# Designs tried in a protein design run: peptides against a protein of PDB entry 3J47. Part 94

Target 1, 121 residues: chain A of PDB entry 3J47
Amino acid sequence: IRLTNQLKSLKGLQSKLKDVVEYLDKVINKELPINHTILGKLQDVFNLLPNLGTPDDDEIDVENHDRINISNNLQKALTVKTNDELMVIYISNLVRSIIAFDDLIENKIQNKKIQEQRVKD

## One batch from the design tools (peptide; made by RFdiffusion4, then SolubleMPNN)

Design b2_p28_1_s4 (from b2_p28_1, 21 letters changed)
Fold by OpenDDE base, seed 1:
Structure b2_p28_1_s4 (fold): chain B 121 residues (1-121), chain A 28 residues (1-28)
Amino acid sequence: as target 1 above (121 residues)
Amino acid sequence: SELKKLLEELKLQKQLEQLSKLVQQLLE
């Protein structure tokens, strides 16, 4: 039960991240206007990632709605993330491994169902 | 000035591109 709930949560997270990418691409392509509230929420999500251990992380004011300040905060946050490349790689690999594991489980379930149906035929 | 505003917008777009790339790396 716990594992199934975790997998369901991960699938939900994956779907949400895909939606975020699609939104960002639309903003980059000027199909949608920049929404600073959404960008602020994205910053909040990144702040929930494992602490990169830099004192600068605590200095980011995510609540500021001023365009200049939001831009500067984003740059600062990205700089901190970029400076800790090993952590980014680690998190990326961890997420990939979890997603791959979910796909493996789904494939095994499907294969089992196919085999059971073949035995009945 | 209008030019300064355009430059700031370009800067923001570059940051969004970097963010998009990071999220894509997590999804791949």
Scores: peptide ipSAE 0.055, ipTM 0.549, DockQ to the pose 0.035
Fold by OpenDDE base, seed 2:
Structure b2_p28_1_s4 (fold): chain B 121 residues (1-121), chain A 28 residues (1-28)
Amino acid sequence: as target 1 above (121 residues)
Amino acid sequence: SELKKLLEELKLQKQLEQLSKLVQQLLE
């Protein structure tokens, strides 16, 4: 159940990130001007994301635990209005944390498969 | 100055590019 919920959340994140990429590409290609209001709205969206720091399972690698804490801190930081440059940095770090979280999910899936195989053997 | 503003904008664009790359990595 928890893993399924995490996967669902991750899929939601991916969808949002696709939208961000599309927007950023347009800005980078100078098809759209830099709009600070949109960046602010993106911040709001990220603030509404599921808390990545919610303990999934009791057995989380220490390394992954640190990433979760970083993500929580970033989310808290995003609640404070910062300049656009700092915001981009924070979002970048958040994305890194999400990537690490994705790796964690994959590891959990693999561990579950290994455990199931052991029971069958 | 106008030059400073331009430099800051370029810096922001570079950061956005880096962010885009990171997001793309997640999507791959």
Scores: peptide ipSAE 0.044, ipTM 0.545, DockQ to the pose 0.043
Fold by OpenDDE base, seed 3:
Structure b2_p28_1_s4 (fold): chain B 121 residues (1-121), chain A 28 residues (1-28)
Amino acid sequence: as target 1 above (121 residues)
Amino acid sequence: SELKKLLEELKLQKQLEQLSKLVQQLLE
C-alpha cells in the first residue's frame, strides 16, 4: 500500500512536470507570451532544492542566483548520488511547489488550445 | 536600442531552453 501510494505520487509529479515542459516549450516557441509569474514560481521550485554537490556557499545570496547558476547547480546535484532520505525531502518540497502553480500552467495551456480551436473554426 | 532589446530576448530564450532541459532531466 505504501509503495503503491508512493508510486502514484511520483506518477502525479511526473505528469505535472510534463505540463511544465509543455508550457516552457510553448513559451520557447513563442506560442505563449512570457509569464513572469510562472517563471518566478519555477525559480522558487528550484530554490527549494538544496545545492547538492557544491559546497554550501552561504555567501551566495539566494536572491542573486542567476537562473543559469541555479540550473547548473541543480544539474550537478542530479548527477551526484545522494542519500535516499534527503531525496525524499527534496522531492516533497518540489511537489508542493509544483502543485501550487500547476493549475495556472494548465489554465494557460488550455486557454491557448481553445483560442487555436476558435481560429480553426 | 533595438539591438540591445534583441540581445536580451535572445538571452532570455537561452535561459528558458536551459530550464527546459533541466526539467526534462528531472523527468527522466
Scores: peptide ipSAE 0.051, ipTM 0.574, DockQ to the pose 0.029
Fold by OpenDDE base, seed 5:
Structure b2_p28_1_s4 (fold): chain B 121 residues (1-121), chain A 28 residues (1-28)
Amino acid sequence: as target 1 above (121 residues)
Amino acid sequence: SELKKLLEELKLQKQLEQLSKLVQQLLE
């Protein structure tokens, strides 16, 4: 059940990202005008995202050359904890941002389709 | 089920990469 729900949520997010991609393609192709609100939200998203080419847990690499084993273990533990906490915050903000502009994107796409249909009729 | 989840995560990552590229194109 838990895994299924997580997968469902992930699929939902994936669908929203697909909408964003579709929007951006339309903007690049000059089919839709640039929406500064959407772009601003996207900037927020990318500022929060880790490097997509690396695992999330590899974002913070701490090379400890300290001689104190206990200190190193504590620092490592704190680093890992901080990384995990920040990741949760960033992903949460990312998801909220995506949800916040998804409807806007859809509305823009739909409005354009309606306008095009009116011209053809 | 775990494998399926990982697969979806990979798909999501690919979409984010694509999105990043598109944003870069818009900013150029």
Scores: peptide ipSAE 0.018, ipTM 0.424, DockQ to the pose 0.087

Design b2_p28_2_s3 (from b2_p28_2, 18 letters changed)
Fold by OpenDDE base, seed 2:
Structure b2_p28_2_s3 (fold): chain B 121 residues (1-121), chain A 28 residues (1-28)
Amino acid sequence: as target 1 above (121 residues)
Amino acid sequence: EEEELKKLKELKEELKKGLEEAKKLFEE
């Protein structure tokens, strides 16, 4: 159950990373202007992603079965624990990035209202 | 500008939804 929930959380995170990639593609394709504040906050999110890219060590040669199983189980357990700790840090930074996005959107809405008032006066 | 603000709001709501989905999975 716990491992299935972690895998589902990871799939949810993967979906959100896909949405971010789609945003970046729109910026690269000049469909949206480059917003350096957004890009800086996205870079902070990416730098704090747990390195999910330990390639599956499924290509370690068959000849040392007993010492490798204990080391791999300990390394897997340490990697899972480290990934859980890094996920808590990642979520905390994701929350901070969402708040900073909120403030940025609100500031842009306020600036637009001020400009619209100045054109009516 | 208005279209950019709309796209930013949509992205924000998607990120919020992902965060709430992640929280639910940590409480289970």
Scores: peptide ipSAE 0.028, ipTM 0.592, DockQ to the pose 0.024
Fold by OpenDDE base, seed 4:
Structure b2_p28_2_s3 (fold): chain B 121 residues (1-121), chain A 28 residues (1-28)
Amino acid sequence: as target 1 above (121 residues)
Amino acid sequence: EEEELKKLKELKEELKKGLEEAKKLFEE
C-alpha cells in the first residue's frame, strides 16, 4: 500500500512537472510574456526537487566486494531515507511556494478588477 | 494580459490539486 501510494504521488508530481514544462515552452515561444516573479517561484520549486539522481556510482571504489555490499545496502537505505526526508522538505517548500504563488495571483486578479472599475467610473 | 491570468489560474489549480493529492497520500 505505502509504495503504491508513493508511486501514485510521484506520477502526480510528474504530470504537474510536465504542465510546468508546457508553461515554460509557451514562455520560450513568446506565446506568454516572461513573468520573472512566477519564473523565480518555479525555480525555487525546481531547486527543492530532491536530486533523484542515482548517487553517482562513480565514487564507489570497487575494491572491497563484501564490505561494499553492506555499504551499498546501507547507502541505498540511507539514500532512500534521505530521499524520503528530502521529499518531505520538498513538499513543505512546494506548499509554501504554491501559497506564495496563490497570494500573487489573487493580488494580480484584484489589481486588475480595481483597474477595470477605475476605467468604468 | 487576460489570457495570461487565465493560464496562470489554470496552472495554479493544477498545482493545488496535486498538492492535495500528495497530502492525502502522505496521510494514508
Scores: peptide ipSAE 0.031, ipTM 0.580, DockQ to the pose 0.024
Fold by OpenDDE base, seed 3:
Structure b2_p28_2_s3 (fold): chain B 121 residues (1-121), chain A 28 residues (1-28)
Amino acid sequence: as target 1 above (121 residues)
Amino acid sequence: EEEELKKLKELKEELKKGLEEAKKLFEE
């Protein structure tokens, strides 16, 4: 149950990273204007992505089964723990970026209202 | 400008929704 739920969480995060890529593609394709504040906040998120790289399972030489398995299980457990800690930092920065993005949208709406008032005076 | 702000709001709500989905799945 727990491992399946963690995998589903990771798929949810992957989906959100895809939505961010789709936003960047719209900016690159000039479908949306460049917003440097949004891009700066996205860079802060990307710089704190957990290294979700499984160590390449392809090079563990099969010949020394018992002592290497305990050390590899400990390293794998430490790597999983470190990835979970980095994931919490990533989620926290993503939340902060969403809040900053909300404030930016609200500031743009307010600036537009101020400009519309100045044209009426 | 208004169409841009609408697209940005839609993207924000999509990001927020999947962050909440990811949190629920991390707690299970």
Scores: peptide ipSAE 0.025, ipTM 0.592, DockQ to the pose 0.024
Fold by OpenDDE base, seed 1:
Structure b2_p28_2_s3 (fold): chain B 121 residues (1-121), chain A 28 residues (1-28)
Amino acid sequence: as target 1 above (121 residues)
Amino acid sequence: EEEELKKLKELKEELKKGLEEAKKLFEE
């Protein structure tokens, strides 16, 4: 039961990462405009998440042995709950990244509202 | 622009839900 719940939550995070990829694909396909600030913060979120790629994604030049170890340790922490300290660090960093992403979205909404008001005056 | 903001909001809410699911597992 506990391990199944942990695996379910990891799969839930994977699904959300898939939605990020679908957003990136729409930006690549020019369906959406490029926002470099948002993309930079999304990259920060990705760097904090365990590598949930298929075992066939062996060709991403992860020369950083440390990033692979951190990702594997975070994946073990999420899946097995063997390292509560890494879970606390992971959650704390993910919260900070989500807050920073929220601030960017809110700032973009506010800027749009200001532009719409200026067109009505 | 509006469609981008909508998609970004949806993505944020999904990431937030994943975080809350992870927190719940940590508290269990």
Scores: peptide ipSAE 0.033, ipTM 0.576, DockQ to the pose 0.026

Design b2_p28_3_s4
Fold by OpenDDE base, seed 3:
Structure b2_p28_3_s4 (fold): chain B 121 residues (1-121), chain A 28 residues (1-28)
Amino acid sequence: as target 1 above (121 residues)
Amino acid sequence: SEKEEEEKKKEEEKKEEEKLQELLKKLL
């Protein structure tokens, strides 16, 4: 029973991974539009995965060299993309802070002018 | 005098406004 349930869960995971690959192939071939929500979730999954592209030095068979290079390129691409997304979030927060600060300055200036007028009347 | 204190306060408030405008110019 337990082994059968584990095998069923693993087969379910394998099916989902196959569906993800098929989706990515269709996006690469321009058969489907880019879905940012799916790409974001995939990126979150890859960011939670341990570094699959740093094989511990001990099992580098020559046939794995191409797979290692592909994995390292994928990790590098994901790291760059994550940094770019964080940069956009950071810039957006800076812009919001600048606007809020401008509004605060303008409100202080206006309040001061109103107080100066009330003291002159 | 009370008038001199009010003028000094207005001048301090003006200097604060100028500093805020200068900070805004550095951020934009």
Scores: peptide ipSAE 0.029, ipTM 0.334, DockQ to the pose 0.007
Fold by OpenDDE base, seed 4:
Structure b2_p28_3_s4 (fold): chain B 121 residues (1-121), chain A 28 residues (1-28)
Amino acid sequence: as target 1 above (121 residues)
Amino acid sequence: SEKEEEEKKKEEEKKEEEKLQELLKKLL
């Protein structure tokens, strides 16, 4: 029972990974538009994976070196895109903070003017 | 004089408002 459930779960994961590869191939071939939500979720999955690109330095077979370089390039590309998304979020939060500070300044100016008018009446 | 202190306070409040307006202009 437990082994059968593990095998079923692994087959389900394999099917999902195949669907992701087929989707990415269609996006690369420009058959489908880039879906940023799907790519963001894929990035989250890769960021949760242990670094597949740090094989222990001991068994660098030449065939493994090319696969490692491809994995590292993919991980680097995903990291760069994540950094760009975080930068956009940071800029958006900075702009919101500036607007909130602007509103605070305007409210303080208006409150002072209202108090000065009330003292003159 | 009490009047001079009140005038000084009004001038300080005006200077503070001008500083806030200058900060506003730098943010926009």
Scores: peptide ipSAE 0.033, ipTM 0.362, DockQ to the pose 0.007
Fold by OpenDDE base, seed 2:
Structure b2_p28_3_s4 (fold): chain B 121 residues (1-121), chain A 28 residues (1-28)
Amino acid sequence: as target 1 above (121 residues)
Amino acid sequence: SEKEEEEKKKEEEKKEEEKLQELLKKLL
């Protein structure tokens, strides 16, 4: 029972991966528009995968080496894009913090002016 | 003198306002 369920789950995962590959092929061929949400989720999946091409796996047959190199190039490209997205988030948070600090300073200056006017009246 | 303390307080408040304005100018 457990082994059959694991095999069924693995076959389901394999089918989903095949559907993702077919989708990506259609996007590459310009048959479908790029969906950024799907690509973002795919990036998250690849970022969770161990580096399939660490040179310390001496047990990988030469025929798997070409597939590993392609996988590593894809993983590297996805990592770069993830870093760029994180940088945009960082800059956005920095700008929001600057705006909030600007508003705080302006409010303090205005409050001081109001207090000075009240002391003169 | 009480007047000298009040003048010192006003001068400190003015210096603090100038620092806030300088900080604002650096952020804009």
Scores: peptide ipSAE 0.036, ipTM 0.363, DockQ to the pose 0.007
Fold by OpenDDE base, seed 1:
Structure b2_p28_3_s4 (fold): chain B 121 residues (1-121), chain A 28 residues (1-28)
Amino acid sequence: as target 1 above (121 residues)
Amino acid sequence: SEKEEEEKKKEEEKKEEEKLQELLKKLL
């Protein structure tokens, strides 16, 4: 019973991963637009995975060396992409804050001029 | 004179507006 439930859960996870791969292939082929929400959730999943690149030094099976290098390159690529996306979000928020502050300053200046003109009339 | 105080107040208000415009110019 317990083992069967674990196997069923693992098969369900495998199916979901396959759907994600198919989605990513469609995005790579430009069949679908990039959805940042899906990418963010995928990144969260990868961040919850144990570091596939730090096998404890004691069991470096020579056959896994290529898989470990591929995993490390993938993790590094995901980290770089995440940092770039966070940087774009940060810059976008900074620009919005500057524009909002600019509008506030201009509105304050204009309102003051209107009040001064009304006192002269 | 009341007129001199009113003129001083207008000059202070103008200086405050100029400072605000200078702050805007530094942000752009």
Scores: peptide ipSAE 0.031, ipTM 0.340, DockQ to the pose 0.007

Design b2_p28_4_s2 (from b2_p28_4, 20 letters changed)
Fold by OpenDDE base, seed 4:
Structure b2_p28_4_s2 (fold): chain B 121 residues (1-121), chain A 28 residues (1-28)
Amino acid sequence: as target 1 above (121 residues)
Amino acid sequence: TRLTELLKLQKDIQEQLKLALERADKVL
């Protein structure tokens, strides 16, 4: 039961991240205006993440990437039981932030469709 | 099997988050 619920939550999270990526692509393509509330919620999600490496760290830290991976793997090996509880709390907060973000995206897309329909009528 | 699926799903989530960050940086 617990592992199945965790897998379901993570699959839900993966789907919502795909929706986020699709939204950001529409904003990049100028199909949707930038929404600061949506971006703020996205930043809240990223601030909850363990350091995924910034794109700038991939150019500067070829020598520390092994130390960070070894530290993360060694921390992962030494904290396996505590890491599962922290991971559940982290995932739960991340899922809540992403659900709130998805609701904002959907509301914005719906509002845009309604406005485009009103301009055609 | 279930642990391997969790680890794969975690990797996929991290990759999607990295991709979302790279796109967010292009929007800002």
Scores: peptide ipSAE 0.051, ipTM 0.563, DockQ to the pose 0.328
Fold by OpenDDE base, seed 1:
Structure b2_p28_4_s2 (fold): chain B 121 residues (1-121), chain A 28 residues (1-28)
Amino acid sequence: as target 1 above (121 residues)
Amino acid sequence: TRLTELLKLQKDIQEQLKLALERADKVL
Protein backbone atom coordinates (compact mmCIF):
# COMPACT_ATOMS: atom_id res chain seq x y z
CA ILE B 1 0.00 0.00 0.00
CA ARG B 2 2.64 2.64 1.01
CA LEU B 3 4.82 2.06 -2.09
CA THR B 4 1.69 2.21 -4.29
CA ASN B 5 0.73 5.57 -2.81
CA GLN B 6 4.29 6.84 -3.31
CA LEU B 7 4.24 5.67 -6.93
CA LYS B 8 0.88 7.42 -7.39
CA SER B 9 2.27 10.62 -5.85
CA LEU B 10 5.32 10.47 -8.13
CA LYS B 11 3.07 9.93 -11.18
CA GLY B 12 1.05 12.95 -10.09
CA LEU B 13 4.28 14.93 -9.80
CA GLN B 14 5.42 13.74 -13.23
CA SER B 15 2.11 14.84 -14.74
CA LYS B 16 2.54 18.18 -13.02
CA LEU B 17 6.06 18.68 -14.36
CA LYS B 18 4.68 17.93 -17.80
CA ASP B 19 2.00 20.59 -17.24
CA VAL B 20 4.78 23.02 -16.19
CA VAL B 21 6.78 22.31 -19.36
CA GLU B 22 3.70 22.65 -21.57
CA TYR B 23 2.81 25.87 -19.77
CA LEU B 24 6.32 27.29 -20.15
CA ASP B 25 6.19 26.45 -23.88
CA LYS B 26 2.93 28.40 -24.17
CA VAL B 27 4.48 31.34 -22.28
CA ILE B 28 7.51 31.24 -24.63
CA ASN B 29 5.06 31.33 -27.54
CA LYS B 30 3.14 34.22 -25.84
CA GLU B 31 -0.07 32.12 -25.84
CA LEU B 32 -0.80 31.98 -22.07
CA PRO B 33 -0.27 33.81 -18.74
CA ILE B 34 1.04 32.12 -15.54
CA ASN B 35 -1.17 29.26 -14.30
CA HIS B 36 -1.46 29.13 -10.48
CA THR B 37 -3.23 25.73 -10.81
CA ILE B 38 0.33 24.37 -11.10
CA LEU B 39 1.02 25.02 -7.39
CA GLY B 40 -2.29 23.52 -6.18
CA LYS B 41 -1.64 20.12 -7.83
CA LEU B 42 1.87 19.97 -6.34
CA GLN B 43 0.32 20.50 -2.90
CA ASP B 44 -2.04 17.59 -3.64
CA VAL B 45 1.02 15.39 -4.28
CA PHE B 46 2.48 16.50 -0.93
CA ASN B 47 -0.74 15.60 0.88
CA LEU B 48 -0.35 12.05 -0.51
CA LEU B 49 3.18 11.69 0.95
CA PRO B 50 3.35 10.58 4.60
CA ASN B 51 5.51 12.76 6.90
CA LEU B 52 5.97 15.68 4.52
CA GLY B 53 6.19 18.70 6.72
CA THR B 54 4.49 21.66 5.03
CA PRO B 55 6.86 23.17 2.47
CA ASP B 56 8.32 25.94 4.54
CA ASP B 57 7.91 29.01 2.33
CA ASP B 58 11.59 29.43 3.15
CA GLU B 59 13.47 30.16 -0.04
CA ILE B 60 15.65 27.09 0.16
CA ASP B 61 17.92 28.16 -2.63
CA VAL B 62 17.92 24.57 -3.81
CA GLU B 63 21.38 24.76 -5.26
CA ASN B 64 21.71 22.47 -8.29
CA HIS B 65 24.01 20.43 -6.05
CA ASP B 66 21.17 19.52 -3.64
CA ARG B 67 18.92 18.41 -6.54
CA ILE B 68 21.64 16.10 -7.86
CA ASN B 69 22.26 14.72 -4.36
CA ILE B 70 18.53 14.10 -3.76
CA SER B 71 18.31 12.26 -7.09
CA ASN B 72 21.42 10.17 -6.42
CA ASN B 73 20.20 9.33 -2.92
CA LEU B 74 16.77 8.36 -4.27
CA GLN B 75 18.46 6.18 -6.90
CA LYS B 76 20.50 4.53 -4.15
CA ALA B 77 17.39 4.08 -1.97
CA LEU B 78 15.60 2.38 -4.89
CA THR B 79 18.48 0.13 -6.03
CA VAL B 80 19.52 -1.00 -2.56
CA LYS B 81 16.99 -2.88 -0.38
CA THR B 82 16.64 0.33 1.60
CA ASN B 83 13.90 0.81 4.14
CA ASP B 84 10.67 2.17 2.62
CA GLU B 85 11.09 5.07 5.07
CA LEU B 86 14.31 6.32 3.42
CA MET B 87 12.57 6.18 0.06
CA VAL B 88 9.74 8.32 1.49
CA ILE B 89 12.23 10.86 2.85
CA TYR B 90 14.05 11.13 -0.48
CA ILE B 91 10.79 11.37 -2.44
CA SER B 92 9.66 14.05 0.00
CA ASN B 93 12.85 16.04 -0.50
CA LEU B 94 12.58 15.65 -4.28
CA VAL B 95 9.01 16.96 -4.20
CA ARG B 96 10.06 19.93 -2.02
CA SER B 97 12.84 20.72 -4.50
CA ILE B 98 10.33 20.61 -7.36
CA ILE B 99 7.97 23.03 -5.57
CA ALA B 100 10.81 25.43 -4.87
CA PHE B 101 11.70 25.13 -8.55
CA ASP B 102 8.12 25.87 -9.67
CA ASP B 103 7.93 28.89 -7.35
CA LEU B 104 11.28 30.10 -8.71
CA ILE B 105 10.04 29.79 -12.30
CA GLU B 106 6.83 31.62 -11.46
CA ASN B 107 8.69 34.40 -9.63
CA LYS B 108 11.14 34.82 -12.54
CA ILE B 109 8.31 34.99 -15.09
CA GLN B 110 6.43 37.53 -12.95
CA ASN B 111 9.57 39.63 -12.53
CA LYS B 112 10.12 39.59 -16.30
CA LYS B 113 6.52 40.72 -16.91
CA ILE B 114 6.98 43.56 -14.41
CA GLN B 115 10.20 44.64 -16.17
CA GLU B 116 8.55 44.50 -19.62
CA GLN B 117 5.63 46.56 -18.30
CA ARG B 118 8.02 49.17 -16.86
CA VAL B 119 9.78 49.50 -20.26
CA LYS B 120 6.42 50.14 -21.99
CA ASP B 121 5.43 52.85 -19.57
CA THR A 1 8.97 -4.93 -11.77
CA ARG A 2 7.88 -2.27 -9.22
CA LEU A 3 11.47 -1.16 -8.60
CA THR A 4 11.99 -0.83 -12.36
CA GLU A 5 8.87 1.33 -12.59
CA LEU A 6 10.11 3.59 -9.78
CA LEU A 7 13.54 3.91 -11.45
CA LYS A 8 11.90 4.79 -14.78
CA LEU A 9 9.64 7.30 -13.07
CA GLN A 10 12.61 8.88 -11.28
CA LYS A 11 14.52 9.16 -14.56
CA ASP A 12 11.51 10.72 -16.24
CA ILE A 13 11.08 13.23 -13.39
CA GLN A 14 14.74 14.24 -13.82
CA GLU A 15 14.28 14.65 -17.57
CA GLN A 16 11.14 16.75 -17.00
CA LEU A 17 12.97 18.95 -14.47
CA LYS A 18 15.77 19.47 -16.98
CA LEU A 19 13.27 20.38 -19.70
CA ALA A 20 11.43 22.76 -17.35
CA LEU A 21 14.75 24.46 -16.51
CA GLU A 22 15.76 24.76 -20.17
CA ARG A 23 12.34 26.25 -20.97
CA ALA A 24 12.46 28.65 -18.02
CA ASP A 25 15.88 29.87 -19.20
CA LYS A 26 14.37 30.59 -22.65
CA VAL A 27 11.50 32.57 -21.10
CA LEU A 28 13.97 34.72 -19.15
Scores: peptide ipSAE 0.066, ipTM 0.615, DockQ to the pose 0.206
Fold by OpenDDE base, seed 5:
Structure b2_p28_4_s2 (fold): chain B 121 residues (1-121), chain A 28 residues (1-28)
Amino acid sequence: as target 1 above (121 residues)
Amino acid sequence: TRLTELLKLQKDIQEQLKLALERADKVL
């Protein structure tokens, strides 16, 4: 039961990250204006990235040995079943940050769609 | 099986985070 709920939460996180990527693609394509509130929430998510482990070991300045160790400890906690509680807390905070970001994205997309409909009418 | 699913999901999350970062750098 606990592991199944963790996997469900992580699948939810993966879905929300996909929504973030799709939003950023719309901003790059100039389909949506840049929103500083959304960017601020994205920065909050990226400030948590060093704790997750970047797949690119090459861009982390050697000065944050503690962040690399936290990243490696999270990867180790995902691979080695020994620190389930800290992993759950960390994932829960990350999920909350990404849900809050996704809600802002969805609200912005809906508001734009409503505005475009009002201009056609 | 469940551990393999968790490790796959973790890799997929890291890949999605990388893609989000690369896209954010193009917007900023």
Scores: peptide ipSAE 0.051, ipTM 0.585, DockQ to the pose 0.277
Fold by OpenDDE base, seed 3:
Structure b2_p28_4_s2 (fold): chain B 121 residues (1-121), chain A 28 residues (1-28)
Amino acid sequence: as target 1 above (121 residues)
Amino acid sequence: TRLTELLKLQKDIQEQLKLALERADKVL
């Protein structure tokens, strides 16, 4: 029961992250306009994720070890029942920010479709 | 095992987060 509920919750998070990726691809491809509110919520998610290394700094061989440790610490926080209340709060806020971002993406996609329909009518 | 599925799903979430970051950096 517990492991099944954890797996279901993580599958839900995975689906939301996929929707975020698909939105960003549409923005890159100029299929959707850049929305500053969506980008602000994305920044809130990333500000909660300190040091998920951007791959484009090809010059610091020393940072890779600390980045791997932080990714491993986030991985450990997601996997391990840390008795660390701070990590539980952090993960809860991260998940809440991702959910709010996904809902905002969906609402903006729907609003664009409604506007495109109104121009055809 | 269900534990192996959980670990695979966790790895996939991390990969998707990485891909979302790489794409966000191209937009910003």
Scores: peptide ipSAE 0.054, ipTM 0.583, DockQ to the pose 0.318

Design b2_p28_4_s4 (from b2_p28_4, 19 letters changed)
Fold by OpenDDE base, seed 3:
Structure b2_p28_4_s4 (fold): chain B 121 residues (1-121), chain A 28 residues (1-28)
Amino acid sequence: as target 1 above (121 residues)
Amino acid sequence: NQLTNLLELQKKIQEELKKALEEADKVL
């Protein structure tokens, strides 16, 4: 029961993360206008998350061996060394931030669809 | 497995956010 509820919650979080990805893809492809409020909130999420590095930041930081070691040690601490407290903080911040996005992203997608429909009529 | 998938999705979001910011900076 407890494990099944954790798995269900994690699947829900994974779905919402995919919706954020799909939104960002639409912004990159110019299918949606850049929304500085959404992007600013995304930055606030990542500022509250431990810097896990991006693959491209790993290419830029190849010269900064100490930053890669800190990022890799933090990834290892989160994935391998399971400091359950850091994982709980990380997931809690991620969940709070995704909840704050869901309503904003959906409202902006709907507003754009309404504007595009008004231009076709 | 599910934690790995969550971390992979997070890495993807970080990468796409970086690309969206770089495209925003080109428009400003």
Scores: peptide ipSAE 0.027, ipTM 0.517, DockQ to the pose 0.058; fails the geometry check
Fold by OpenDDE base, seed 2:
Structure b2_p28_4_s4 (fold): chain B 121 residues (1-121), chain A 28 residues (1-28)
Amino acid sequence: as target 1 above (121 residues)
Amino acid sequence: NQLTNLLELQKKIQEELKKALEEADKVL
């Protein structure tokens, strides 16, 4: 029962990881417009993270048609940065889950070996 | 059998994690 539930949770995590990769590919390929609802939830998570490096504001001189493009580019840059930082958090949680799963497998292998030794003595 | 299935699932998750990291590195 407990192992089956962990396996189900881990399959659910694998499915979510695949969905994230497919979403990122579609964002990179510009096939999906940035969903403002996803972006808002993302921004709420990143307002809780310490500043991992502003890329320096090196040079966008373009007068007067670009204020709408600057708002869209800033929103896009914030969305990309936000997607990247969420991905790092997601990967970190996955790594922790994999380590905990590996430790569980190793503990089960050891317990099985100990039981097999006790049946031979 | 159950342990083999767990190890195979672990390998699949590591592979998907590697793909997500490689995709991350393309966005950064």
Scores: peptide ipSAE 0.030, ipTM 0.561, DockQ to the pose 0.127
Fold by OpenDDE base, seed 1:
Structure b2_p28_4_s4 (fold): chain B 121 residues (1-121), chain A 28 residues (1-28)
Amino acid sequence: as target 1 above (121 residues)
Amino acid sequence: NQLTNLLELQKKIQEELKKALEEADKVL
């Protein structure tokens, strides 16, 4: 039951993350304008992620030793499966952040399609 | 540049979630 609910949440998260990638690809290809609200929400999601060992991790302000320790503990929880509780909290917070973000992306895509239809009529 | 970095990070997150899902499916 708990593991099945975690898997369902991960599958839902993966789908929403796919929608984010498709949106970002359209923005990179200049098919959609950059939305700063969407970008800000994406940054909020990334700030909740453990450090994935990007070469640019040296520019994320060193000002919270506690956030770095929490991030390292969350990364260790995800990689080593040693802390199921921290993984559940992490996934739950990530899902909550991405749900609101996915709704914003979908609304932006739909609004563009509606505008393109209105210009053709 | 910033948008490309965000896209690359997003792709990394998707890959890690996919791996975590595949590992969870092996434990079920």
Scores: peptide ipSAE 0.021, ipTM 0.531, DockQ to the pose 0.077
Fold by OpenDDE base, seed 4:
Structure b2_p28_4_s4 (fold): chain B 121 residues (1-121), chain A 28 residues (1-28)
Amino acid sequence: as target 1 above (121 residues)
Amino acid sequence: NQLTNLLELQKKIQEELKKALEEADKVL
């Protein structure tokens, strides 16, 4: 019973990983738009995975080394891309905050000028 | 390096905004 449930859970995880790969392939092929929420959740999953890229130098099967290098290159590429996208969003929000602050200063100056005019009338 | 430079740029922008607010409050 326990072993059968573990095997069923592992098969379920494998199916979900396949669906994720198929989704990523469609995004790479520009068939689907990049969803930042899905990408963020995938990064959270990759950050919770023990570093699939540190074989202690003592268990390098040559087939695992190529898979690890491909996985590390893909993880680096995904991390770089998301870092660049998050930087653009961050800069955009920073610029919006600056503009909103300048508008607040100008509104305060205008409100004061209106009050000074009302005191002179 | 790039993230550090952006954080330093943000700090500079926040400091200039703070000075602009303080100068506006002196004129107000």
Scores: peptide ipSAE 0.029, ipTM 0.572, DockQ to the pose 0.011

